# Ledger of designs, part 75: peptides against a protein of PDB entry 1EMU

Target 1, 132 residues: chain A of PDB entry 1EMU
Amino acid sequence: PPYLKWAESLHSLLDDQDGISLFRTFLKQEGCADLLDFWFACTGFRKLEPCDSNEEKRLKLARAIYRKYILDNNGIVSRQTKPATKSFIKGCIMKQLIDPAMFDQAQTEIQATMEENTYPSFLKSDIYLEYT

## One batch from the design tools (peptide; made by RFdiffusion4, then SolubleMPNN)

Design b2_p20_7_s4 (from b2_p20_7 with A1E D6F E7K N12L R20V)
Fold by OpenDDE base, seed 5:
Structure b2_p20_7_s4 (fold): chain B 132 residues (1-132), chain A 20 residues (1-20)
Amino acid sequence: as target 1 above (132 residues)
Amino acid sequence: EEEEEFKLLEELIEEEIASV
């Protein structure tokens, strides 16, 4: 069943609607749902093809991601991203150099955080265990 | 302005999750 695959890898969990739902619920209870939201935001952002018609939208999105997750020093994402990574993102925003991959390093760092902490905890959570 | 940006962000996240 899918829930067994979820235990095999975070990738499998995040590739399943039910898995995402349960994991997100768990993260909310832990006060760190922003980790997952940021991860998906980065993925979604990277998929947006730069063009003249969506330049403003992409800039707004980049600013939103930056302001919500990177600039917020009290946020879990900010705490789990390296200063150099955050500085790079800030630089991109300030220079208006909005490359689709500008959040890749931050996403990698947040993914590592989930892999090392919240994902293992999820697999030991009542939410997951009761689902099995 | 910021409100609009955050709205776009929420939509982006929701759409990405929904696409899985």
Scores: peptide ipSAE 0.799, ipTM 0.962, DockQ to the pose 0.908
Fold by OpenDDE base, seed 3:
Structure b2_p20_7_s4 (fold): chain B 132 residues (1-132), chain A 20 residues (1-20)
Amino acid sequence: as target 1 above (132 residues)
Amino acid sequence: EEEEEFKLLEELIEEEIASV
């Protein structure tokens, strides 16, 4: 069943609606939901192909992601991303150089954070274990 | 302006999760 695959990789968990739902619920309880939201924001942002019709939208989204998750030093995403990564993102925003991949490094770092902390904890949680 | 941006962000996240 899918829940067994969830235990094998975070990728499998994040590629399943039920998995996402359970994991997000768990993260909310842990005060870490922003990790997952940021991860999906980055994925969604990267999928937006630059063009004349969505240039403003992409800039607004990039700015929103930056302000919500990177700029807030008290946020978990900010605390779990490297200064150089945050500086790079800031630079992109300030220069209005909005490349689809501008959040890739930050997403990788947040993914690693989940892999090392919240994901293993989730697999030991009552939410997951009761589901199995 | 910021409110609009955060709304776009929320929609982006919701749409991405829904697309899985």
Scores: peptide ipSAE 0.796, ipTM 0.961, DockQ to the pose 0.901
Fold by OpenDDE base, seed 1:
Structure b2_p20_7_s4 (fold): chain B 132 residues (1-132), chain A 20 residues (1-20)
Amino acid sequence: as target 1 above (132 residues)
Amino acid sequence: EEEEEFKLLEELIEEEIASV
């Protein structure tokens, strides 16, 4: 069953609707749901190829991601991203250089945070175990 | 303006999750 695959990799968990739902519920209880939301935001943002018709939308989205997750010093995402990474993103926003990959490093760092901490904890959680 | 941007962000996240 799919839940066994979830224990093999985070990507397997994040490639399943039920897995995402359970994991997000767990993260919310731990006060760190922003980790997952940010991860998906970065993925979605990267998929938006630059063109004349979506330039304004992409800029707005980039600013939103920056303001919600990076700029908030009290947020879990900000605390789990390196200063140089945050500085780079800020620079992109200020210069309005909105490359699809501008959040890649931050996403990598947040993914590592989940891999090392919340994902293993999820697999030991009542939420996951009761599902199995 | 910021409210609109956050709305776009919320939609982006929701759409991405829904696409899985």
Scores: peptide ipSAE 0.796, ipTM 0.961, DockQ to the pose 0.911
Fold by OpenDDE base, seed 4:
Structure b2_p20_7_s4 (fold): chain B 132 residues (1-132), chain A 20 residues (1-20)
Amino acid sequence: as target 1 above (132 residues)
Amino acid sequence: EEEEEFKLLEELIEEEIASV
């Protein structure tokens, strides 16, 4: 069953609608749902290919991601990203140099955070165990 | 203005999750 695959890798969990739903519920209870939302935001953003017709939209999205998750020093995403990474993102926003990969390093760092902390905890949670 | 940006962000996240 799919829930067994979820225990094998975070990737498998995030590649399943039910897995995402349960994991997000768990993260909300832990006060760190922003980790997952940011991760998906970065993935979605990277998929947007730059063109003349979507430059403004891409800039707005980049600013939104920056303001929501990076700029707030009290946020979980900000606390779990390195200063150099945040500075780079800020620089991109200020210079309006919006490369599709501008959030890749931050996404990697947040993914590592989930791998090391929230994902293992999820597999030990009553939410997951009761589902199995 | 910022509200529009956050709406776009929420839509992006929802669409990405829905695409899984």
Scores: peptide ipSAE 0.798, ipTM 0.961, DockQ to the pose 0.911

Design b2_p20_8_s1 (from b2_p20_8, 12 letters changed)
Fold by OpenDDE base, seed 5:
Structure b2_p20_8_s1 (fold): chain B 132 residues (1-132), chain A 20 residues (1-20)
Amino acid sequence: as target 1 above (132 residues)
Amino acid sequence: SKEDREKTSEEVIEKLLKEE
């Protein structure tokens, strides 16, 4: 069943609507749901094709991601991303150089955080265990 | 599924843009 696949791979968990919902519920209780939301925001951002018609939308979205997750020094995403990574993102925003890959490094770092901490904890949580 | 991941991404993006 799908819940067994969730225990074998974070990728499988994040590729399943039910898994995403349960994991998000868990993360909210832990005060770190922003990790997951940021990860999905980066995924969605990267999918937007750069073109004249999308330029304003992409810039607004990049700014939104930056302001909500990177600029917030008290946020879990900011605390789990390296200063150099955050500085790079800031530079892209300030220069309006909105490359589809501008959040890739940050997403990688947040993914690593989930892999090392919240994902294993989720698999030991009442939320997951009661679902099984 | 890939569709589930895409749907979640779109929802997050839409929420972010509305908050701006």
Scores: peptide ipSAE 0.747, ipTM 0.958, DockQ to the pose 0.948; fails the geometry check
Fold by OpenDDE base, seed 2:
Structure b2_p20_8_s1 (fold): chain B 132 residues (1-132), chain A 20 residues (1-20)
Amino acid sequence: as target 1 above (132 residues)
Amino acid sequence: SKEDREKTSEEVIEKLLKEE
């Protein structure tokens, strides 16, 4: 069953709507749901191809991600990303150099945070265990 | 599936854009 795959890798968990839903519920109670939302925001952003029709949307989205998750020093994402990574993103925003990969390093760091802490905790949580 | 991941990504993005 899918829930067994979720325990094998974070990748498998994030590829399943049911898994995502349960994991998000868990993260909410831990006060760190923004980790997951940021990860998915980065994934979605990277998939938007640079073109004339997407230019305004991509810039707006990049700014939104930056303001919500990176600029907010009180946020869990900001606390779990390296200063150099955040500085790079800020630079991209200020220079309006909106490359599809501009959030890749930040996404990697947040993914590592989940892998090292919240994901293992989720697999030990009542939320996951009751589902199994 | 990758489709599930993409759906979730789109939902998050749309929510972010609406908040702006």
Scores: peptide ipSAE 0.745, ipTM 0.958, DockQ to the pose 0.969
Fold by OpenDDE base, seed 3:
Formats: structure tokens, sequence, C-alpha cells
Structure b2_p20_8_s1 (fold): chain B 132 residues (1-132), chain A 20 residues (1-20)
């Protein structure tokens, strides 16, 4: 069943709607839901093709991601991303250089955070174990 | 699935843009 794949890799968990839902529920209880939302925001952002018709939308979205997750120093995403990474993102926003890959490093760092902490904890949680 | 991931990403983005 899918829940066994979830235990094999975070990638498998994040590739399953049911897995995502359970993981989000767990993260909310832990006060870490922003990690997952940021990860998906980055994924969605990267998929937006740079073109004239998407320019305004992409800039708006980049700003939204930046303001919600990076700018807030008290946020978990900000705390789990390196200063250089955050500075780079800020620079992109300020210069309006909105490359599809501008959040890649931050997403990688947040993914590592989940891999090292929240993901393993999820697999030990009542939420996951009761699902199995 | 690929579709599940894409759907979730779109939902997150839409929520973010709506909050702006």
Amino acid sequence: as target 1 above (132 residues)
Amino acid sequence: SKEDREKTSEEVIEKLLKEE
C-alpha cells in the first residue's frame, strides 16, 4: 500500500495526496506546517514559465513567497534557511530578477530540514501509525 | 502521483496569491 512507500522516502510521501494531507496535519500539530507549504510553493513557482503573460503573476507570487516565508525572521522557514540563501532571494526580489530557479536552494534546505527532523518524526507519529 | 503534487502546488500558490 502507499503508506509503505511513504516510509521509504519523503519524495514518495510528497507525491501522494493522502500522504500530503496526513503529513500536513502532523506538521500543523508541530507548528511546522510552513515547511511543507513553502516546499510546494517553490515547486509551483518553478513550473510557471517565464513569458510576457506570466511576468506580473510570477513577480507577485515571488514576492508573496518571500514575504510570507523568508522575510519573517520568526518563521520556521526563515530559521531553517541559510542567511546567504535568504539574501540571494531578497536580491532577486529587489532587482526584479525572477528566475524560475530562484527558490531552489531554499527549497533544498527546507527539504533537508524535513528529512532530518519532521519526516522521521511523522513516521513515528500516531497519525501515521494509526493509518497503517 | 505527479498529478497529486501538481494539484497541491497549485492550491498552495492560489492561496498565497489570494492572501495578497
Scores: peptide ipSAE 0.746, ipTM 0.958, DockQ to the pose 0.929; fails the geometry check
Fold by OpenDDE base, seed 4:
Structure b2_p20_8_s1 (fold): chain B 132 residues (1-132), chain A 20 residues (1-20)
Amino acid sequence: as target 1 above (132 residues)
Amino acid sequence: SKEDREKTSEEVIEKLLKEE
């Protein structure tokens, strides 16, 4: 069953709508749901290939991601990303250099945080175990 | 599935843009 695959890798968990829902519920209880939302925001952003018709949309989205997750020093995402990474993102926003990969390093760092902490904890949680 | 991940990403993006 799918829940067994979720325990094999975070990738498998994040490829399953049911898994995502359960994991998000768990993260909310832990006060760190922004980790997951940021991760998906970065994924979605990278999928938007640059073109004349979506330039403004991409800039707006980049700014939204920056303001919500990076700029807030008290946020969990900000606390789990390196200063150099945040500075780079800020620079991109200020210069309006919106490369599809501009959030890749931040996403990697947040993914590492989940891999090392929240994902293992999720597999030990009542939410996951009761589902199995 | 890949579709599930993509759908979730789109939903997150849409919510972010609506907050602006």
Scores: peptide ipSAE 0.745, ipTM 0.958, DockQ to the pose 0.950; fails the geometry check

Design b2_p20_8_s2 (from b2_p20_8, 9 letters changed)
Fold by OpenDDE base, seed 4:
Formats: structure tokens, C-alpha cells, sequence
Structure b2_p20_8_s2 (fold): chain B 132 residues (1-132), chain A 20 residues (1-20)
């Protein structure tokens, strides 16, 4: 069943609507749901290919991601991303250099945080265990 | 499925843009 695959990799968990839902519920209880939202935001952003018609949308989205997750020094995402990574993103925003990969490093760092902490904890949580 | 991930990404993005 799918829940067994979730325990094999975070990738499998994030590829399943039910898995995402349960993991989000867990993260909300832990006060760190922004980790997951940021991760998905980065994924979606990267898939928006640069073109003339998407330029404004991509810039707006980049700004939104930056303002919500990076600029807020008290946020969990900001605390779990390196200063150099945040500075790079800020630079991209200020210069309006919106490369599809501009959030890749930040996403990697947040993914590592989940891999090391929240994902293992989720697999030990009542939410997951009761589902199995 | 990859479709599930894509749907979630789109949902998150739409919410972010609505907040702007």
C-alpha cells in the first residue's frame, strides 16, 4: 500500500495526495507547515518556464515567495535557510533576475531540514501510525 | 503520482498570488 512507500522516501510521500495531507496535518501541529508550502511553491515556480507572457507572473510569484518565507526572519523557513542563500534570493528579487532555479538552493536546504527532522518524526507520529 | 505533486504546487502558488 502507498503508506509503506511513504516510509521508504520523502519523495514518495510528497507524490501522494493522501500522504501530503497527513504530513501537512502533522507539520501544522508542529508549527512548521511553512516548510512544506515553501517546498511546493519552489517546485511550482521552477516549472514556470520563462516566456514573454509569464514574465510578470513569475516576478510576482518570486516576490510573494520571498516576502512570505525568506524576508520574515521569525519564520521557520528563514531560520532553516543559510544567510548566503537568502542574500542570493534577495539579490535576484532586487535585480529582477528571475531565473527558474533561483530558489533551488533554498528548496534543497528546506528539504534537508525535513529529511533530518520532520519526516522521521512524522513516521513515528500517531497520525501516520494510526493510518497504517 | 507526479500529478498529485503538481496539483499541490499549483494550489500553493495560487494561494500565494491571491495574498498579494
Amino acid sequence: as target 1 above (132 residues)
Amino acid sequence: SPADRERESERVIEKLLEEE
Scores: peptide ipSAE 0.773, ipTM 0.963, DockQ to the pose 0.908; fails the geometry check
Fold by OpenDDE base, seed 5:
Structure b2_p20_8_s2 (fold): chain B 132 residues (1-132), chain A 20 residues (1-20)
Amino acid sequence: as target 1 above (132 residues)
Amino acid sequence: SPADRERESERVIEKLLEEE
């Protein structure tokens, strides 16, 4: 069943609507749901193809991601991303160099955080165990 | 499925843009 696959790979968990929902519920209880939302925001952002018609939208979205997750010093994402990574993102925003991959390093760091901490904890949580 | 991931990404992005 899918829940067994979730235990084998974070990728499998994040590739399943039910898994995502349960994991988000868990993360909300832990006060770190922003990790997941940021991860998905980065994924979605990267998929937006650069073109004249998308330039305004992409810039707006990049700024939104930056302001919500990177600039917020009290946020879990900000705390789990390296200063150099955040500075790079800020630079991209200020220079309006909105490359689809501009959040890749930050996403990698947040993914590592989930892999090392919240994902294993989720698999030991009542939310997951009761689902099984 | 990959479609699930894509839908979730779109949902998150839409919320972010609405908050702006």
Scores: peptide ipSAE 0.775, ipTM 0.963, DockQ to the pose 0.950; fails the geometry check
Fold by OpenDDE base, seed 3:
Structure b2_p20_8_s2 (fold): chain B 132 residues (1-132), chain A 20 residues (1-20)
Amino acid sequence: as target 1 above (132 residues)
Amino acid sequence: SPADRERESERVIEKLLEEE
């Protein structure tokens, strides 16, 4: 069943609607659901093709991601991303250089955070174990 | 599935844009 694949890799968990839902529920209880939302925001952002018709939308979205997750120093995403990474993102926003890959490093760092902490904890949680 | 990821990403993005 899918829940066994979830235990094999975070990738598998994030590739399953039910897995995502359960993991988000767990993260909310832990006060760190922003990690997951940021990860998906970055994924969605990267898929937006840079073109004339998407320019305004991409800039708006980049700003939204930046303001919600990077700018807030008290946020878990900000705390789990390196200063140089955040500075780079800020620079992109300020210069309006909105490359599809501008959040890649931050997403990688947040993914590592989940891999090292929240993901293993999820697999030990009542939420996951009761699902199995 | 890739479709699941895409739907979730779109949901998150739409929510972010609505909050702006």
Scores: peptide ipSAE 0.773, ipTM 0.963, DockQ to the pose 0.927; fails the geometry check
Fold by OpenDDE base, seed 2:
Structure b2_p20_8_s2 (fold): chain B 132 residues (1-132), chain A 20 residues (1-20)
Amino acid sequence: as target 1 above (132 residues)
Amino acid sequence: SPADRERESERVIEKLLEEE
């Protein structure tokens, strides 16, 4: 069953709508649901192909991601990303150099945070165990 | 499935854009 695959890798968990839902519920109670939302935001952003029709949308989205997750010093995402990574993102926003990969390093760092802490904790949680 | 991940990404993005 899918829940066994979730325990094998974070990738499998984030590749299943039921897994995502349960993991988000867990992260909310831990006060760190923004880790997951940021990760998915980065995934979606990278998939937006640069073109004239997408230029305004991509810039707006990049700014939204930056303001909500990177600029907010009180946020869990900001606390779990390196200063140099955040500085790079700020530079891209200020220079309006909106490359599809501009959030890749930040996404990698947040993914590592989940892999090292919240994901293992989720597999030990009542939420996951009651589902199995 | 990859489709599930894609749908979730789109949902999150739309919410972010609505907040702007």
Scores: peptide ipSAE 0.772, ipTM 0.963, DockQ to the pose 0.950

Design b2_p20_8_s3 (from b2_p20_8, 11 letters changed)
Fold by OpenDDE base, seed 2:
Structure b2_p20_8_s3 (fold): chain B 132 residues (1-132), chain A 20 residues (1-20)
Amino acid sequence: as target 1 above (132 residues)
Amino acid sequence: SAEAREKTSEEIIEKLLEEE
């Protein structure tokens, strides 16, 4: 069943709508749902191809992601991203150089955080175990 | 699935844009 695949890799968990839902619920209880939301925001952002019709939307979205997750020093995403990574993103925003890959490093760092901490904890959580 | 990730990403993005 799919829930067994979730235990094999975070990738499998995040490829399943039910898995995403359960994991997000768990993260909310832990006060760190922003990790997952940021990860998906980055994924969605990268998929928006640069073009004339998307330019304003992409800039707005980049600013939104930056303001909500990177600029907020009290946020878990900010705490789990390296200063150089945050500085790079800030630079992109300030210069309005909005490359589709501008959040890739931050996403990687947040993914590592989930892999090392919240994902293993999720697999031991009542939410996951009761589902199985 | 790709659909699950896409749907979730779109929902998150829409919420972010609404807050701007």
Scores: peptide ipSAE 0.726, ipTM 0.955, DockQ to the pose 0.874
Fold by OpenDDE base, seed 4:
Structure b2_p20_8_s3 (fold): chain B 132 residues (1-132), chain A 20 residues (1-20)
Amino acid sequence: as target 1 above (132 residues)
Amino acid sequence: SAEAREKTSEEIIEKLLEEE
């Protein structure tokens, strides 16, 4: 069953709509749903290829991601990303150099945070265990 | 599935853009 695959890797969990839903519910209870939302925002952003019709949308989205998750020093995403990573993102925003990969390092760091902490905790949670 | 990830990403992005 799919829930067994979820325990094999975070990748498998995030490939499943039910898995995503349960994991997000768990993260909300832990006060860290922004980790997952940021991860998906970065994924979606990277898929928007630069072109004339996308430039305004891409810039707006980059600004939105930056303001919501990176700029606030009290936010969990900001606390779990390195200063150099945040500075790079800020630089891209200020210079309006919006490369599809500009959030890749931040996404990697947040993914590592989930891998090391929240994902293992989820597999031990009542939410997951009751589903099995 | 790729569809699940894409759907979730799109929902998050749309909400972010609406808040701007």
Scores: peptide ipSAE 0.725, ipTM 0.955, DockQ to the pose 0.933
Fold by OpenDDE base, seed 5:
Structure b2_p20_8_s3 (fold): chain B 132 residues (1-132), chain A 20 residues (1-20)
Amino acid sequence: as target 1 above (132 residues)
Amino acid sequence: SAEAREKTSEEIIEKLLEEE
């Protein structure tokens, strides 16, 4: 069953709609749902190919991601991303150089945070265990 | 599935854009 795959890798968990839902619920209870939301935001952002028709939209989205997760010093994402990473993102925003990969490093760092902390905890949670 | 990730990403992006 899928829940067994979830225990094998975070990748498998995030590939499953039910898994995503349960994990997000868990993260909300832990006050760190922004980790997952940011991760998915980065994924979605990267898939938006630059073109004349979506340039303004991409910039707006990049600004939104930056303001909500990176600039918020009180946020879990900001606390779990390196200063150099945040500075790079800020630079991209200020220069309006919105490369699809501009959040990749931050996403990697947040993914590592989830892998090391929240994901293992999720597998020990009542939410997951009761689902099995 | 890729579809699950895509759907979740789209939902989050929409929320972000609405908040701006």
Scores: peptide ipSAE 0.728, ipTM 0.956, DockQ to the pose 0.910; fails the geometry check
Fold by OpenDDE base, seed 1:
Parts: C-alpha cells; sequence; structure tokens
Structure b2_p20_8_s3 (fold): chain B 132 residues (1-132), chain A 20 residues (1-20)
C-alpha cells in the first residue's frame, strides 16, 4: 500500500495526495507547515515558463514567496535557510531577475530540513501510525 | 504522482497570489 512507500522516502510521500495531506496536518501541529507550503510553492514557481505572457504573474508570485517565507525572520523557512541563500533571493527580487531556478537552493535546504527532522518524526507520529 | 504535486503546487500558488 502507498503508506509503506511513504516510509521509504519523502519523495514518495510528497508524490501522494493523501500523504501530502497527512504530512501537512502533522506539520501544522508542529508549527512548521510553512516548510511544506514553501516547498510546493517553489515547485509550482519553477514550472512557470518565463515568457511575456506570464511575466507579471511570475514577478508577483516571486515577490509573494519572498515576502511570506524569506523576509519574515521569525518564520520557520527563514530560520532554516542560509543567509547567503536568502540574500540571493532578495537580490533577484530587487533586480527583477526572475529566473525559474531562483528558489532552487532554498527549496533544497528546506527539503533537507524536512528529511532530517520533520519527516522522520512524522513516521513516528500518531497521525501516520493510526493511518497504517 | 505528478498530478498530486501539480495540484498541491497550484493551490499554494493561488493562495499566495490572493494574499498580494
Amino acid sequence: as target 1 above (132 residues)
Amino acid sequence: SAEAREKTSEEIIEKLLEEE
């Protein structure tokens, strides 16, 4: 069953609608749902092709991601990303250089945080165990 | 699945854009 695959890799968990929902619920209880939301925001952002027709949308989205997750020094995403990474993103926003990969490093760092901490904890949580 | 990730990403993006 899918829940067994979730225990094998975070990739499998995040590739499943039910897995995502359960993991997000767990993260909310831990006060760190922004980790997952940011991860998916970055994924969605990267998929937007840079072209004249969606330039405004991409810029708005980049600014939204930056303001909500990077600029907020009290946020879990900001605390779990390196200063150089946040500085790079800020630079992209200020210069309006909105490359599809501009959040890749931040996403990688947040993914590592989940892999090392919240994901293992999730597999030991009542939410996951009761689902199995 | 790719569909699950796409759906979740789109939902998050839509919420972010609405907050702007």
Scores: peptide ipSAE 0.726, ipTM 0.955, DockQ to the pose 0.894; fails the geometry check

Design b2_p20_8_s4 (from b2_p20_8, 8 letters changed)
Fold by OpenDDE base, seed 5:
Structure b2_p20_8_s4 (fold): chain B 132 residues (1-132), chain A 20 residues (1-20)
Amino acid sequence: as target 1 above (132 residues)
Amino acid sequence: SMEDRERESERVIEELLEEE
């Protein structure tokens, strides 16, 4: 069943609507749902192909991601990303150099945080265990 | 599925853009 695959890899969990829903519920209880939302925001952002017609949209989205997750020093995403990574993102925003990969390093760091902390905890949570 | 991941990504992005 899918819930067994969720225990095999975070990738499987994040590739399943039900898994995402349960994991988000867990993260909200832990006060760190922004980790998941940021990860998905980065994924979606990277898929937007650069072109003249969507330049404004891409810039707006990049700024939104930056302001919500990176600029907030008290936020869980900001606390779990390295200063150099945040500085790089800030630079991209200020220079309006909006490369599709500009959030890749931050996404990697947040993914590592989930892999090392929240994902294992989720698998031990009542939310997951009661689902099984 | 890959579609589930893409759908969630799109949802999150749309919500972010609405907040701006």
Scores: peptide ipSAE 0.762, ipTM 0.959, DockQ to the pose 0.951
Fold by OpenDDE base, seed 2:
Structure b2_p20_8_s4 (fold): chain B 132 residues (1-132), chain A 20 residues (1-20)
Amino acid sequence: as target 1 above (132 residues)
Amino acid sequence: SMEDRERESERVIEELLEEE
C-alpha cells in the first residue's frame, strides 16, 4: 500500500495526496508547516517557463515567496536557510533577474531539514501509525 | 503520483498569489 512507500522515501510521501495531507497535519502540530508549503511553492515556481506572457506573474510569485518565507526572520524557513542563500534570492528580486532555478538552493536546504528531522518524526507519529 | 505533486504545487502557488 502507498503508506509503506511513504516510509521508504520522502519523495514517495510528497507524491501522494493522502501522504501530503497527513504530513501537513503533522507539521502544523509541530509548528513547521511552512517547510512543506515553501517546498511546493519552489516546485511550482520552477515549472513556470520564462516568456513575455508570464513575466509579470513570475515576478509577482517570486516576490510573494521571498516576502512570506525568506524575509520573515521569525519564520522557520528563514531559520533553516543559510544567509548566503537568502542573500542570493534577495539579489535576484532586487535585480529582477527571475530565473526558474533561483529558489533551488533554498528548496534543497529545506528538503534536507525535512529529511533529517520532521520526516523521520512523522513516521513515528500517531498520525502516521494510526493511518497504517 | 506526479499529478498529486503538481496539484499541490499549483494550489500553494495560487494561494500565494491571492495573498499579494
Scores: peptide ipSAE 0.760, ipTM 0.958, DockQ to the pose 0.951; fails the geometry check
Fold by OpenDDE base, seed 3:
Structure b2_p20_8_s4 (fold): chain B 132 residues (1-132), chain A 20 residues (1-20)
Amino acid sequence: as target 1 above (132 residues)
Amino acid sequence: SMEDRERESERVIEELLEEE
């Protein structure tokens, strides 16, 4: 069943609507749901093709991601991303150089955080275990 | 599935844009 795949790979968990829902519930209880939302925001952002018709939307979205997750120094995403990574993102925003890959490094770092901390904890949680 | 991931990504993005 899918829940067994979730235990083998974070990727599998994040590719399953039910898995995402349960994981988000867990993360909310832990006060770190922003990790997951940021990860998905980065994924969605990268898929937006740069073109004249999308430029305004992409810039707006990039700024939104930056303001919500990177700029807030007290936020879990900000605390789990390296200063150089955050500085790069800030630079892109300020220069309005909005490359589809501008959040890739940050997403990688947040993914690593989940892999090392919240994901293993989730697999030990009542939420997951009772689902199985 | 890829569809699940894409759906969630789109949902998150839409919510972010609505907050602006």
Scores: peptide ipSAE 0.761, ipTM 0.959, DockQ to the pose 0.949
Fold by OpenDDE base, seed 4:
Structure b2_p20_8_s4 (fold): chain B 132 residues (1-132), chain A 20 residues (1-20)
Amino acid sequence: as target 1 above (132 residues)
Amino acid sequence: SMEDRERESERVIEELLEEE
């Protein structure tokens, strides 16, 4: 069953609607659901190809991601990203240089945070274990 | 599935854009 695959890799968990839902519920209880939302935001952003028709949307989205997750120093995403990474993103926003990969390093750092902390905890949680 | 991941990404993005 899918829940067994979830225990094998975070990738499998994040590739399943039910897995995402359960993991989100867990993260909300832990006060760190923004980690997951940021991760998916970065994924979606990277898929938006640079072109004339997407320019406005991409810039708007980049700004939204920056303001919600990076700019807020009290946020969990900001606390789990390196200063140099946040500075780079800020620079991109200020210069309006919106490369599809501009959030890649931040996403990697947040993914590492989940891999090292919240994902293992999720697999030990009542939410996951009761589902199995 | 990959579709599930893509759907979630789109949902999150849409929510972010609506908040702007």
Scores: peptide ipSAE 0.760, ipTM 0.958, DockQ to the pose 0.948; fails the geometry check

